# Ledger of designs, part 190: peptides against a protein of PDB entry 8OXM

Target 1, 371 residues: chain A of PDB entry 8OXM
Amino acid sequence: FKAEFRLAGGVNLPKIIDCVGSDGKERRQLVKGRDDLRQDAVMQQVFQMCNTLLQRNTETRKRKLTICTYKVVPLSQRSGVLEWCTGTVPIGEFLVNNEDGAHKRYRPNDFSAFQCQKKMMEVQKKSFEEKYEVFMDVCQNFQPVFRYFCMEKFLDPAIWFEKRLAYTRSVATSSIVGYILGLGDRHVQNILINEQSAELVHIDLGVAFEQGKILPTPETVPFRLTRDIVDGMGITGVEGVFRRCCEKTMEVMRNSQETLLTIVEVLLYDPLFDWTMNPLKALYLQQRPEDETELHPTLNADDQECKRNLSDIDQSFNKVAERVLMRLQEKLKGVEEGTVLSVGGQVNLLIQQAIDPKNLSRLFPGWKAWV

## One batch from the design tools (peptide; made by RFdiffusion4, then SolubleMPNN)

Design b2_p20_1_s4 (from b2_p20_1, 9 letters changed)
Fold by OpenDDE base, seed 5:
Structure b2_p20_1_s4 (fold): chain B 371 residues (1-371), chain A 20 residues (1-20)
Amino acid sequence: as target 1 above (371 residues)
Amino acid sequence: MELDKKMEEMKKEAREKLRA
């Protein structure tokens, strides 16, 4: 290891360290403190399995449909080493985090990211109607700019076109697999983009199996398909390449039902894999100021000993695990709202749910649904 | 068979990485 470290931004101040391998190659590592990397490690293995299934199918292999994965080494319940995703940037950093964010550069007369955040925070406790109206005003005055990512990074027109297709395929694959696994907390800091491949890297995989739906502000979308995410696909948007890649990914997932159920069952009953949402985790996820301001909420969790009998905890856990398995089986059968859908019908429903401004307006303001 | 074996290997590696 080199003697020097850099701080990565954000509340947990993860340390970027450089290490020299036994092969003489320098490798960047991210050391996270106060974070349980076991969930990330498990979900990366599930993604590697999904990639194996996608590589076996001729249609998904021809399209190079993959989920980007990274190496995770848990060291304790509160620390671990991540492979630093070298040459990646958070989508939020490119779009809105910096004074030189793409929205400020390309749309200087639009609302600032701060003005948008403030407007949505002011209505967070209001009716769904008031949230929708303010969300539509924010969207009208904050126009998408993510098309410029590929234009800035890829100056050659042929390379630009290839990378825009790679991006669109990566969004489609990660959206469908993320939906099947019930992956939540897909805010703009938890999605990285590779500056060389234009593929997405999903990080912070601690909200899975639809546990985002039981947050104080429940998640209302199956995956992130916001206006900037769509703008990065170019003129075709969600039609053509994106839709076809979603359908082919969904077809592989549905045809792999037994394999997926068997893995998720083993993971749900693994005592080392804490996938359940707890009240402290829920508060932590929805009290994070997404802006660099270190408001550590001192969770004065008054130790109200909810002496739930150990038997009632175990029975409640088993009932939640069974419900997760049942819902996964429904998704893999194409059962949505009690109706069996075709692959095309299911993918269409999920796209409509993900782009619906009524669903987007109901998300936690942190999630930044207008980006 | 070959998928199931690779899946059991992945489950085993998953459990080993969670125990390490």
Scores: peptide ipSAE 0.022, ipTM 0.516, DockQ to the pose 0.022
Fold by OpenDDE base, seed 3:
Structure b2_p20_1_s4 (fold): chain B 371 residues (1-371), chain A 20 residues (1-20)
Amino acid sequence: as target 1 above (371 residues)
Amino acid sequence: MELDKKMEEMKKEAREKLRA
């Protein structure tokens, strides 16, 4: 290891360290503290398995359908080492940076990211109707700009076209794989874009198996397919390449049902893999920026009183695991809302759910559904 | 002990099915 470290931005101040491998190559690593990287490590293994299935199929292999993965080495329940995603930027940093964000640069007369956030925070406790009206006003005055990412990074028209296709394929693959696994918390800081490949890297995989639906503000979309995500695909939006790549990914997932169920079953019953949502995690994920100041780490909450019978906890856990497996089996059979759908019908329903402004308006304001 | 062994066997079988 080099003696010097850099701080990455953000609340947890992760340390960027340079290490020299036994091969003499320098590698950047991110050391996270106060974060359980075991879930990320497990989900990366599942993504690698999904990539293996996608590479075996001729149609998905020809389309280069893959979910981007990174190396995770958990060191403890609250620390680990990540491969530093060099040459990636959070989509939120590109889009809504306060100084030089793409929305401010290309749409200077639109609402600021702060104004949008404020308007949605003001209605957070209001009716779904009031949330929808304010969300539509925000969307009208905050127009998408993510098309400019590829235009800024790729000046050659042929390269630009190839990179826009790579982006669209990456969104499609990660959306369908993420849906099958029930991946939540897909806010604009948890999705990175590679500045050279235009592929997405999904980070912070701590909300999986539809546990986002049991948050205080439930998740109402199957994946992130917001207006900027769609704008990055170009003029056809979700039609054509994106839809076809979703369908081909879903075909491979459905045809791999037994393998995926067996893998997920082993993971759900792994006593070292805490995938369940707890109230503290839920509070942390949906905490207001205003409330960050007072969480002194005096959660020396005495572990004493929640000796609820080990039998009732175990029975509750088993019932949750069984429900997750049952729902995964339904998804892999194309069962949506009690109806069996074709691959095209299922993908169409998921796209419609993900782009529905009624679903988007109900999300936690920190998810930034207008971006 | 027995559960861990069965889990390792299932992880091994899943890896073997993924190598085939």
Scores: peptide ipSAE 0.007, ipTM 0.434, DockQ to the pose 0.018
Fold by OpenDDE base, seed 2:
Structure b2_p20_1_s4 (fold): chain B 371 residues (1-371), chain A 20 residues (1-20)
Amino acid sequence: as target 1 above (371 residues)
Amino acid sequence: MELDKKMEEMKKEAREKLRA
């Protein structure tokens, strides 16, 4: 390790350290303190398994369908080292940066990101109808621009086309794998884009197994397929390449049912893997940006010393784990809303749910569903 | 071969964790 470190921005002030490998290559690493990186490490192992399944299938292998992974080394329940995703940027940083975001550059007369957020925060406690109307007004005055990412980064037309396809495949694979695993909290800062590959890197995997549905503002979409995410696919949008890649990913997941159930069962009952939503975590995830300064919930795992009878905690945990496994089995059978769907029918339903402005308008404003 | 081995190792680890 070099003796010098840099601070990454943000409240937790993660330390960027440079490490010289035994190969003489410098590798940048992010040292997070106060975060439980075990959940990220476990989910990266599950993603590696999904990638293994996708590489075995001829149709998904030909399409190079993969979910991007990064190395996580947990050091404790409150510390770890992440491989720094060098050459990645948060999609939110590209789209809605305060100084030079793509929305401001390409749509200077649209609402600012701040105006959109303010309008949605004003209706946060209002009816679903009022949220929908304000969301539609925001969407009308905040038009998508993510197509310009590939246009700015890839000037050669053949490279541009290849990278746009790589992006579309990455969105499809991560969306279906994320849906199967019940991955939540897919806000624009938790999704990075690789500036060289145009592939997505999903970070902060702390909301899994549909635990986003039990948040104070429940998650109403299966994955992030917002207008900018779709705009990055180009003129075809969700049709053609995206849909076909979702279907082929879903085929592999459904055909791997026994393997996926067995792995998820092991993870759900691993006493070292805290996947359950707690009230402090729920509060932290749905805080206002203005409140980010005060609540460092030290997730003191120690304050769970409330002597609830071990039997009642274990019974409640087991019932939640059983429900997660049951819902995973339903997804892998194509059971949606009590109906058995084909792969094409299931993927179609998920796409429609993810793009529905009624579902998007109900999300927590911090998720930025208009982006 | 390596992919099948890695999958069988992960299945084995998963089965060992389910038995423990």
Scores: peptide ipSAE 0.017, ipTM 0.505, DockQ to the pose 0.020
Fold by OpenDDE base, seed 4:
Order: sequence, then structure tokens, then C-alpha cells
Structure b2_p20_1_s4 (fold): chain B 371 residues (1-371), chain A 20 residues (1-20)
Amino acid sequence: as target 1 above (371 residues)
Amino acid sequence: MELDKKMEEMKKEAREKLRA
């Protein structure tokens, strides 16, 4: 290990450490404290399995449909080591950095990212109608700019086209697999883009199996398909390449039903894998910037052992696990809202749900659904 | 063959973690 470290920023101030391997190669590592990386490690294993299924199918292999994965080594329930995704940038940093973000550079007369967030925070506790009206005003005055990522990084037109195609395929694959696994919406800082490949890397996988639907502000979209995410695909948007790649990914997932159910069942009943939403995790995921001051965790862990009989905890857990498995089976059969859909019909419904401004306006403002 | 073997290994590792 080198003696020097860098801070990656954020609330938990993760440490970036450079390590020299026995091979003499430098490798950057991210050391997180106060974070449970077990869920990230498990989800990376599931992504590797999904990639294996996608590589087995000729149609998805030909399209190079893959989810980018990274190495996670959980050390404890509150610490671990991550592979630093070298040559990646958070989409949120590129788009809405306060100093030099793409929105400020390309749309200097639009609302600032701060103004958008403030407007949406003011209506957070208001009606769905008021949220929708303010969201539409924000969207009108905050136009998408993510197309410029590929234009800035790839000056050759042929390379630019291939990288935009790689991006579109990466969004499609991660969206459909993310829907199957119930990852929900993804905060813009938890989506990295590779500056060389234009592929996405999803990090901080702390919400899975539709547990985002039981948050204080429930998720209303199957995956993140916001206006900037779509703008990065170019002129065709969600049509053509994106739709076809979603359909081919969904076809492989549906045809792999038994394999996916078996592996998810094993994971849901793993006593070392806490995928359930707890109140503290829910508070952390939807914490307001203003509430940063008072949560000194008074470690009054009064473990009030609510001696809920071990039997009642097990029965409640088993019922939630069974419900997750049933919903996963429905998704893999194409059952949506009590109707059996074709692959094309199911993918179309999911795209429409993900881009619906009524659904987007209801999301937690901290996740910036207007970006 | 190699992909199927890797998938069976991943299923086996997942089952072994549940037994430990």
C-alpha cells in the first residue's frame, strides 16, 4: 500500500488507496467505512450470472450485451474494499457539477441544478398534481445535455457512433436486468460511465428486490430512464437500438426463468444477506441535506430486544421472501398488472412507465428525476 | 461447455454459502 490516500468525497468519506500488487502493477482501491458492501458483492455475483446467460445466447452475445461489474470484498457488516472503477466518472458529476457541469456549460440560461432541486423539495410533501406541475416547469427550464458526453470524449465520427451505440446497449442491458432484480431508480452519482467504452457501471446496490417501493417516498419507475439518460442515446432515443436490446435481454431473462429463480431463492434465504429494507437504511437513502446536523448517532443502541419470538421474525421474513419470488416469477412470465404480455409488450410497458413524467415527478427529489 | 461449467460453479458456491 502507498502511504498516501485520497478522499472520494460524499458523506462516508471513502478512502482511495493505491496498492502495488506482487506483479508490480498499481491498483487503486476504494475503502468504505460505515457501509455494508455485502449487498453490492451479492449483486455483482448476480450480474456475472446474468452476463453468463447473455453470453450463452447468440443474439445477445452478437450485440455485446453485458452489465459492467467491479470487484467487491466485504470485510465486515460496516466495511469493505471496492475496486476503484478507473477511467469512470459519475453521470451526476458530468451533468450537474456546480462548477463545470454539462448543464451549466451547454445550457447557461436554464435553471441551475440547485434551483431545480429546491423547487422539487418545496413540493415534496404536496399533492401529486402539484409535484407534476413543478416537475414539468423544471423539465421545461432544464433541458437534457448528456449527448455532449460522447461528443466531448470521441472526436472521430465513426468512434463517436460506436461509443453511443455501446452506451445505448449498456443502458438497455442494465435497465432490464435491474428491473428483473428490482433495483429500481438509481441515484445519478451511483451510475458511473466509462470514459473509454461509454458503458455504464452501477455502484451502491443497496436497494434490490423492489425494496425501493417501501421507502417513505416509494419508487414509481422500473429503472432510471430520465431525460439525460435518453439524450445520451442520441436522436432515436428509446426507439430502435435501445428497445431491441431491451427486448433481446428480456427474452434471455424469461428463457432463463428456472436458473434466475433458483439463484435468487438461494440469495433471499441466505442469512448473511440482509436485503430487507430497515427504517435506518430508509432514512439514510432519503435523508434531507438539512438533517445532516443533528444525527449524531447517539449509539443508544438500547437493544430493546423486542423478543419478537424467533418464529414470528422467521414467518414474517419468509412471507416477504415468498412475495419477492412470486413477483420475480411474474416478471419472468411477462405478467404485468395481472396480464400476460409478450416480450415486446412487457418492454414497451416498462419503457413507458420509466419515462412517464407523472411517475418521475413522484420520485424522491434527492434522486434528481429531472436529470 | 465452459459457460455452463461456470454457471454450475456459481450455483454450487451459492449453495455452499447457505450451508456454512
Scores: peptide ipSAE 0.026, ipTM 0.558, DockQ to the pose 0.021

Design b2_p20_2_s1 (from b2_p20_2, 9 letters changed)
Fold by OpenDDE base, seed 4:
Structure b2_p20_2_s1 (fold): chain B 371 residues (1-371), chain A 20 residues (1-20)
Amino acid sequence: as target 1 above (371 residues)
Amino acid sequence: VEEELNKMYEEQLEELRKKL
């Protein structure tokens, strides 16, 4: 271990440490404290399985549709080493860093990220109409800039075009697989972009199986497809490459229904995989940045042991697991809102839900749906 | 506890890999 560490951006300030492996190779490691890295480890394996399905299919293989994965080594219940995605940056750091963020650089007369957050926090307890109006004002005065990521990193026009396509494919694959697994809206600090490949790496996979819908501010989008995420695709936005890659990914997922159900069933009943939302985790995920200083959720292991011994809790857990499996089966059949949709119809509905300003305006302001 | 958890996890992984 080197004596120097860097803080990665984000609430938990994970420590980036440089490690020399037994092979003499220097590897950056993210030491995440206090979070259950077992969830990340499990979800990385689910992503590897999804990648195997995507590589077996000719249409998804030709399009190089993959979810970027990273190695997770849990060291304890509260610590672990991530093989840090060397040469990645959080999209939130690129976009909304206080000093050098792309919004400030390219749109210096727009609202600051802080002003946007403040405006949306002021209406957090207001009507959906008031939230929508303020969200539209924020969006008008905070224009997307993520197109500049590829333009800054890839100066050659042919390379730039290929990297923008790689980004678009990565968003599509991650969005559809993320929807199937119920990852929902991803905080901007929990999406890394590779500075060489333009592919996304999703970290902090603690919300899965639609558990974002039972948060104090329920999730209203199937995946993160905010204005900056779309802007990174270039002038076509969600049309063309993105839509086609979503459809081809969804085709593979729907055609792999039995495999995906079997995998998720094993994971839902795994006593080591705590996918369920608890009130402390919910509070932590939707805390205000101002409230971050006091609540160390000492998720004391002791509060988890005392609850498991009641037959009513096992019955409640089983009912939640069954509901998750039923909803997964519906998704894989193309059942949306009680209607069976084609792959194209389902993907279209999901895209429309994800980009709808009414849905985005209802999200937790801490997750910055205007970015 | 950590060694048993890691061992159970590796065994479940190997079982999942055999089903694919």
Scores: peptide ipSAE 0.000, ipTM 0.284, DockQ to the pose 0.022
Fold by OpenDDE base, seed 2:
Structure b2_p20_2_s1 (fold): chain B 371 residues (1-371), chain A 20 residues (1-20)
Amino acid sequence: as target 1 above (371 residues)
Amino acid sequence: VEEELNKMYEEQLEELRKKL
């Protein structure tokens, strides 16, 4: 380790530490000091299992369908070392950085990211109809620009085409696997893009097993498929490559039902894996950026010793775990809204749910559904 | 340190593989 560290910025002020490897190469590592990295570590292992399933299938292997993974070493409940995803950038930093974001560069006459956020925050407590109208106004005045990521990074047309395909495949694979696992909190800072591969890296995996649906503002989409995410696919959008990659990923997941159920069952009953949503976590995830500074000191661990009878906690936990397993089994059977769907029908429903402006308008404003 | 981190990560992978 070098004696000096840098701050990565953001709320938790993660420390970037430069490490010299045994090979003499400098590697950056991110040290998080307040997040339970055990959740990320467990989910990375699940993603590796999903990658193994995808590599066994000829159709998914030919398409190079994988979820990007990173090394996570949890050191404690509140500390760990992440392999810094070197050569990645948050999609939010590229798109909506205050000074030099792609929206400002390519669409200087559109609403600013701040204006969009303000408009959606003003209607946060309003009806779904009012949220939808304001979301449509925001979307009309904030047009997608993520196509320019690949155009800026990949000047050779053949490379550009291959990287756009890699991006589209990465979105498809992570969307379907993320849906199966019930991965939430897919805001623009929790999705990184690799500047060399154009593949997505999903970080902060603490909202899993559809626990995003029990947030004060429930999640209404199965995965992030917002207008900029779609724009990065190029002129075909969700049609062709994306849809086919989703279908092939879903086919592998459904054909691996027993394996996936067994994996998730082991994880749900792991006493070291806190996947349950709690009120403090819910408050943290849906906090306003302005309020973030004041609430951090009072999250003392000591108030968890409310002696609720161990039996009632265990029974409540077991009922939630059983519901998660039942819902996972439904997804893997193609049961949506009480109807059994084909792989194509299920993938189509999920795409329609993810792109529906009515669903997007209902999300927490911090999720930035207009990006 | 990289070897210790890799070892900790491999041990965690092996524990999960034993549960599967």
Scores: peptide ipSAE 0.000, ipTM 0.322, DockQ to the pose 0.024
Fold by OpenDDE base, seed 5:
Structure b2_p20_2_s1 (fold): chain B 371 residues (1-371), chain A 20 residues (1-20)
Amino acid sequence: as target 1 above (371 residues)
Amino acid sequence: VEEELNKMYEEQLEELRKKL
């Protein structure tokens, strides 16, 4: 290990450490000091299995559909080493975090990121109607700029076009697999973009199996498909390449139902994999300061283990695990709201749910649904 | 299609250069 470390951006101030391997190669490592990296490690294994399924299918292989994965070495329940995704940036850092963020550079007359956040925080406890009206005002005065990411990084037109297609394919693959696994907490700091490949890297995988729906402010979208995410696809938006890649990914997932159910069943009953939402985790996720401002919620983890009787915990756990498996089976059959949909019908419904401004306006403000 | 995409890219680069 080198004696010097750099801080990565974000609430947990993870340390980037340069390590020299026994092979003499330098490798960047991210040291997280507060997150349970076991959840990330398990979800990376699930993504590797999904990638294996996608590589076996001719249509998904030809389209190079894959989820970016990284190595996780858990050291404890609250610490571990990540292989740092070298040459990645959080989409939030590029778009809104800094005084030189893309929204401020390309749209200097729009609302600032701070003004947008403040307006949405002021209505956080208001009606859904008031939230919708303020969200529409914010969106009108905060126009998408994520198209400029590929334009800044790729000056050759042929390379630019190839990278925009790689981005669109990465969004499609991660959106559908993320939906099948019920992946939540997809805020702008938990999604990295690779500056060389334009592919997305999803981090902080602690909200899975639709546990985001039982948060104090429930998650109302199947995946992140916000206006900037769509703007990065170019003029066709969600149509053409994105939709076709979603459909081909969904087809592979539905045709792999038995394999996916068996894998998820093993994980749900693994005593080392704490996927259940607890009140302290819920509080932590929705009390996070939305920006890099130094207000660490000192959750005094006073270990008030509410010792509910072990027997009542086990029976409640088994019922939640069974419900998760049933909902996964429904998704893989194309059952949405009690109706069996085709692959195209299911993908269309998910896209409409993800882009609906009524659903987006109901999210926790820290999710930044206007970005 | 590639020529139209290259033209649209050049137009977008020219708009970008006017904003930078």
Scores: peptide ipSAE 0.000, ipTM 0.302, DockQ to the pose 0.013
Fold by OpenDDE base, seed 3:
Structure b2_p20_2_s1 (fold): chain B 371 residues (1-371), chain A 20 residues (1-20)
Amino acid sequence: as target 1 above (371 residues)
Amino acid sequence: VEEELNKMYEEQLEELRKKL
């Protein structure tokens, strides 16, 4: 370990530690100080299993459909080392960095990222109609630029095409796997892009099994398929490669129903895997700037109120776990809104839900649905 | 450290494999 640490930006002030491996390579390590890295570790194992299923299928293997994984080492219940993928950048840092973000560079006359966020924050407590109108105004004045990521990084046209294809495949695989697992909190800082492979790395996997739907501002999209995410695919957008890769991923997931249910069942009942949404976690994920003042950590939450009958908590927990398993089984059968869909029908519905500006306008402003 | 981290990761994988 180098004696020097850097603070990464963010609410948890994660420490970036440069480590020299036994191989003499420098690796950046992110030490998260407050997040339960066990959730990330568990979800990485599920992603590895999904990758194994995708590699067994000839159609998904030929397409190199994989979800990018990273090493997570939980050091404690609240601390651990994330292997920072060297050569990854948060998509939010590339797109909406205050100084040199791609939106500012390529669209200098558009609204600033700050203006967009402010406009959406002002309507946060307003009607869905008012949110939709302001979201559409923001979208008109904040045009997508993520196509320029591959153009800046890959100057050779053949390499550029291959990397744009790798990106599109990565978005498709992670979107479908993420939907099956009910992965939430897919804001622009929780999605990294590899500068060499153009593949996405999803981090901060604590919102899973559709627990994003029980947030104070419910999640209304199955995955992140915002305008910049689509723009990175190039001129075809969600059509052609993306749709076909989603369909092939969904086909493998549906054909692996028993395996996926068994794995998720073990995880839901693991007492070390706190996947349930709690009020403190919900408050943390959807903090309002106005609410920062009153959270004095009264560490004196007396141990007495947690002694609500373990039996009644266990019965309520078991009912929630059963409901999660039932919903996972429905997804793997193609049951959407009480209707059984084909793989193509299910993927089409999910794409439409993810790109619907009515759904996007209802998201928490911190999710940045206009990016 | 990397070997010990890999060992902890393998031990956790083995505990998960014993629960499966």
Scores: peptide ipSAE 0.000, ipTM 0.291, DockQ to the pose 0.024

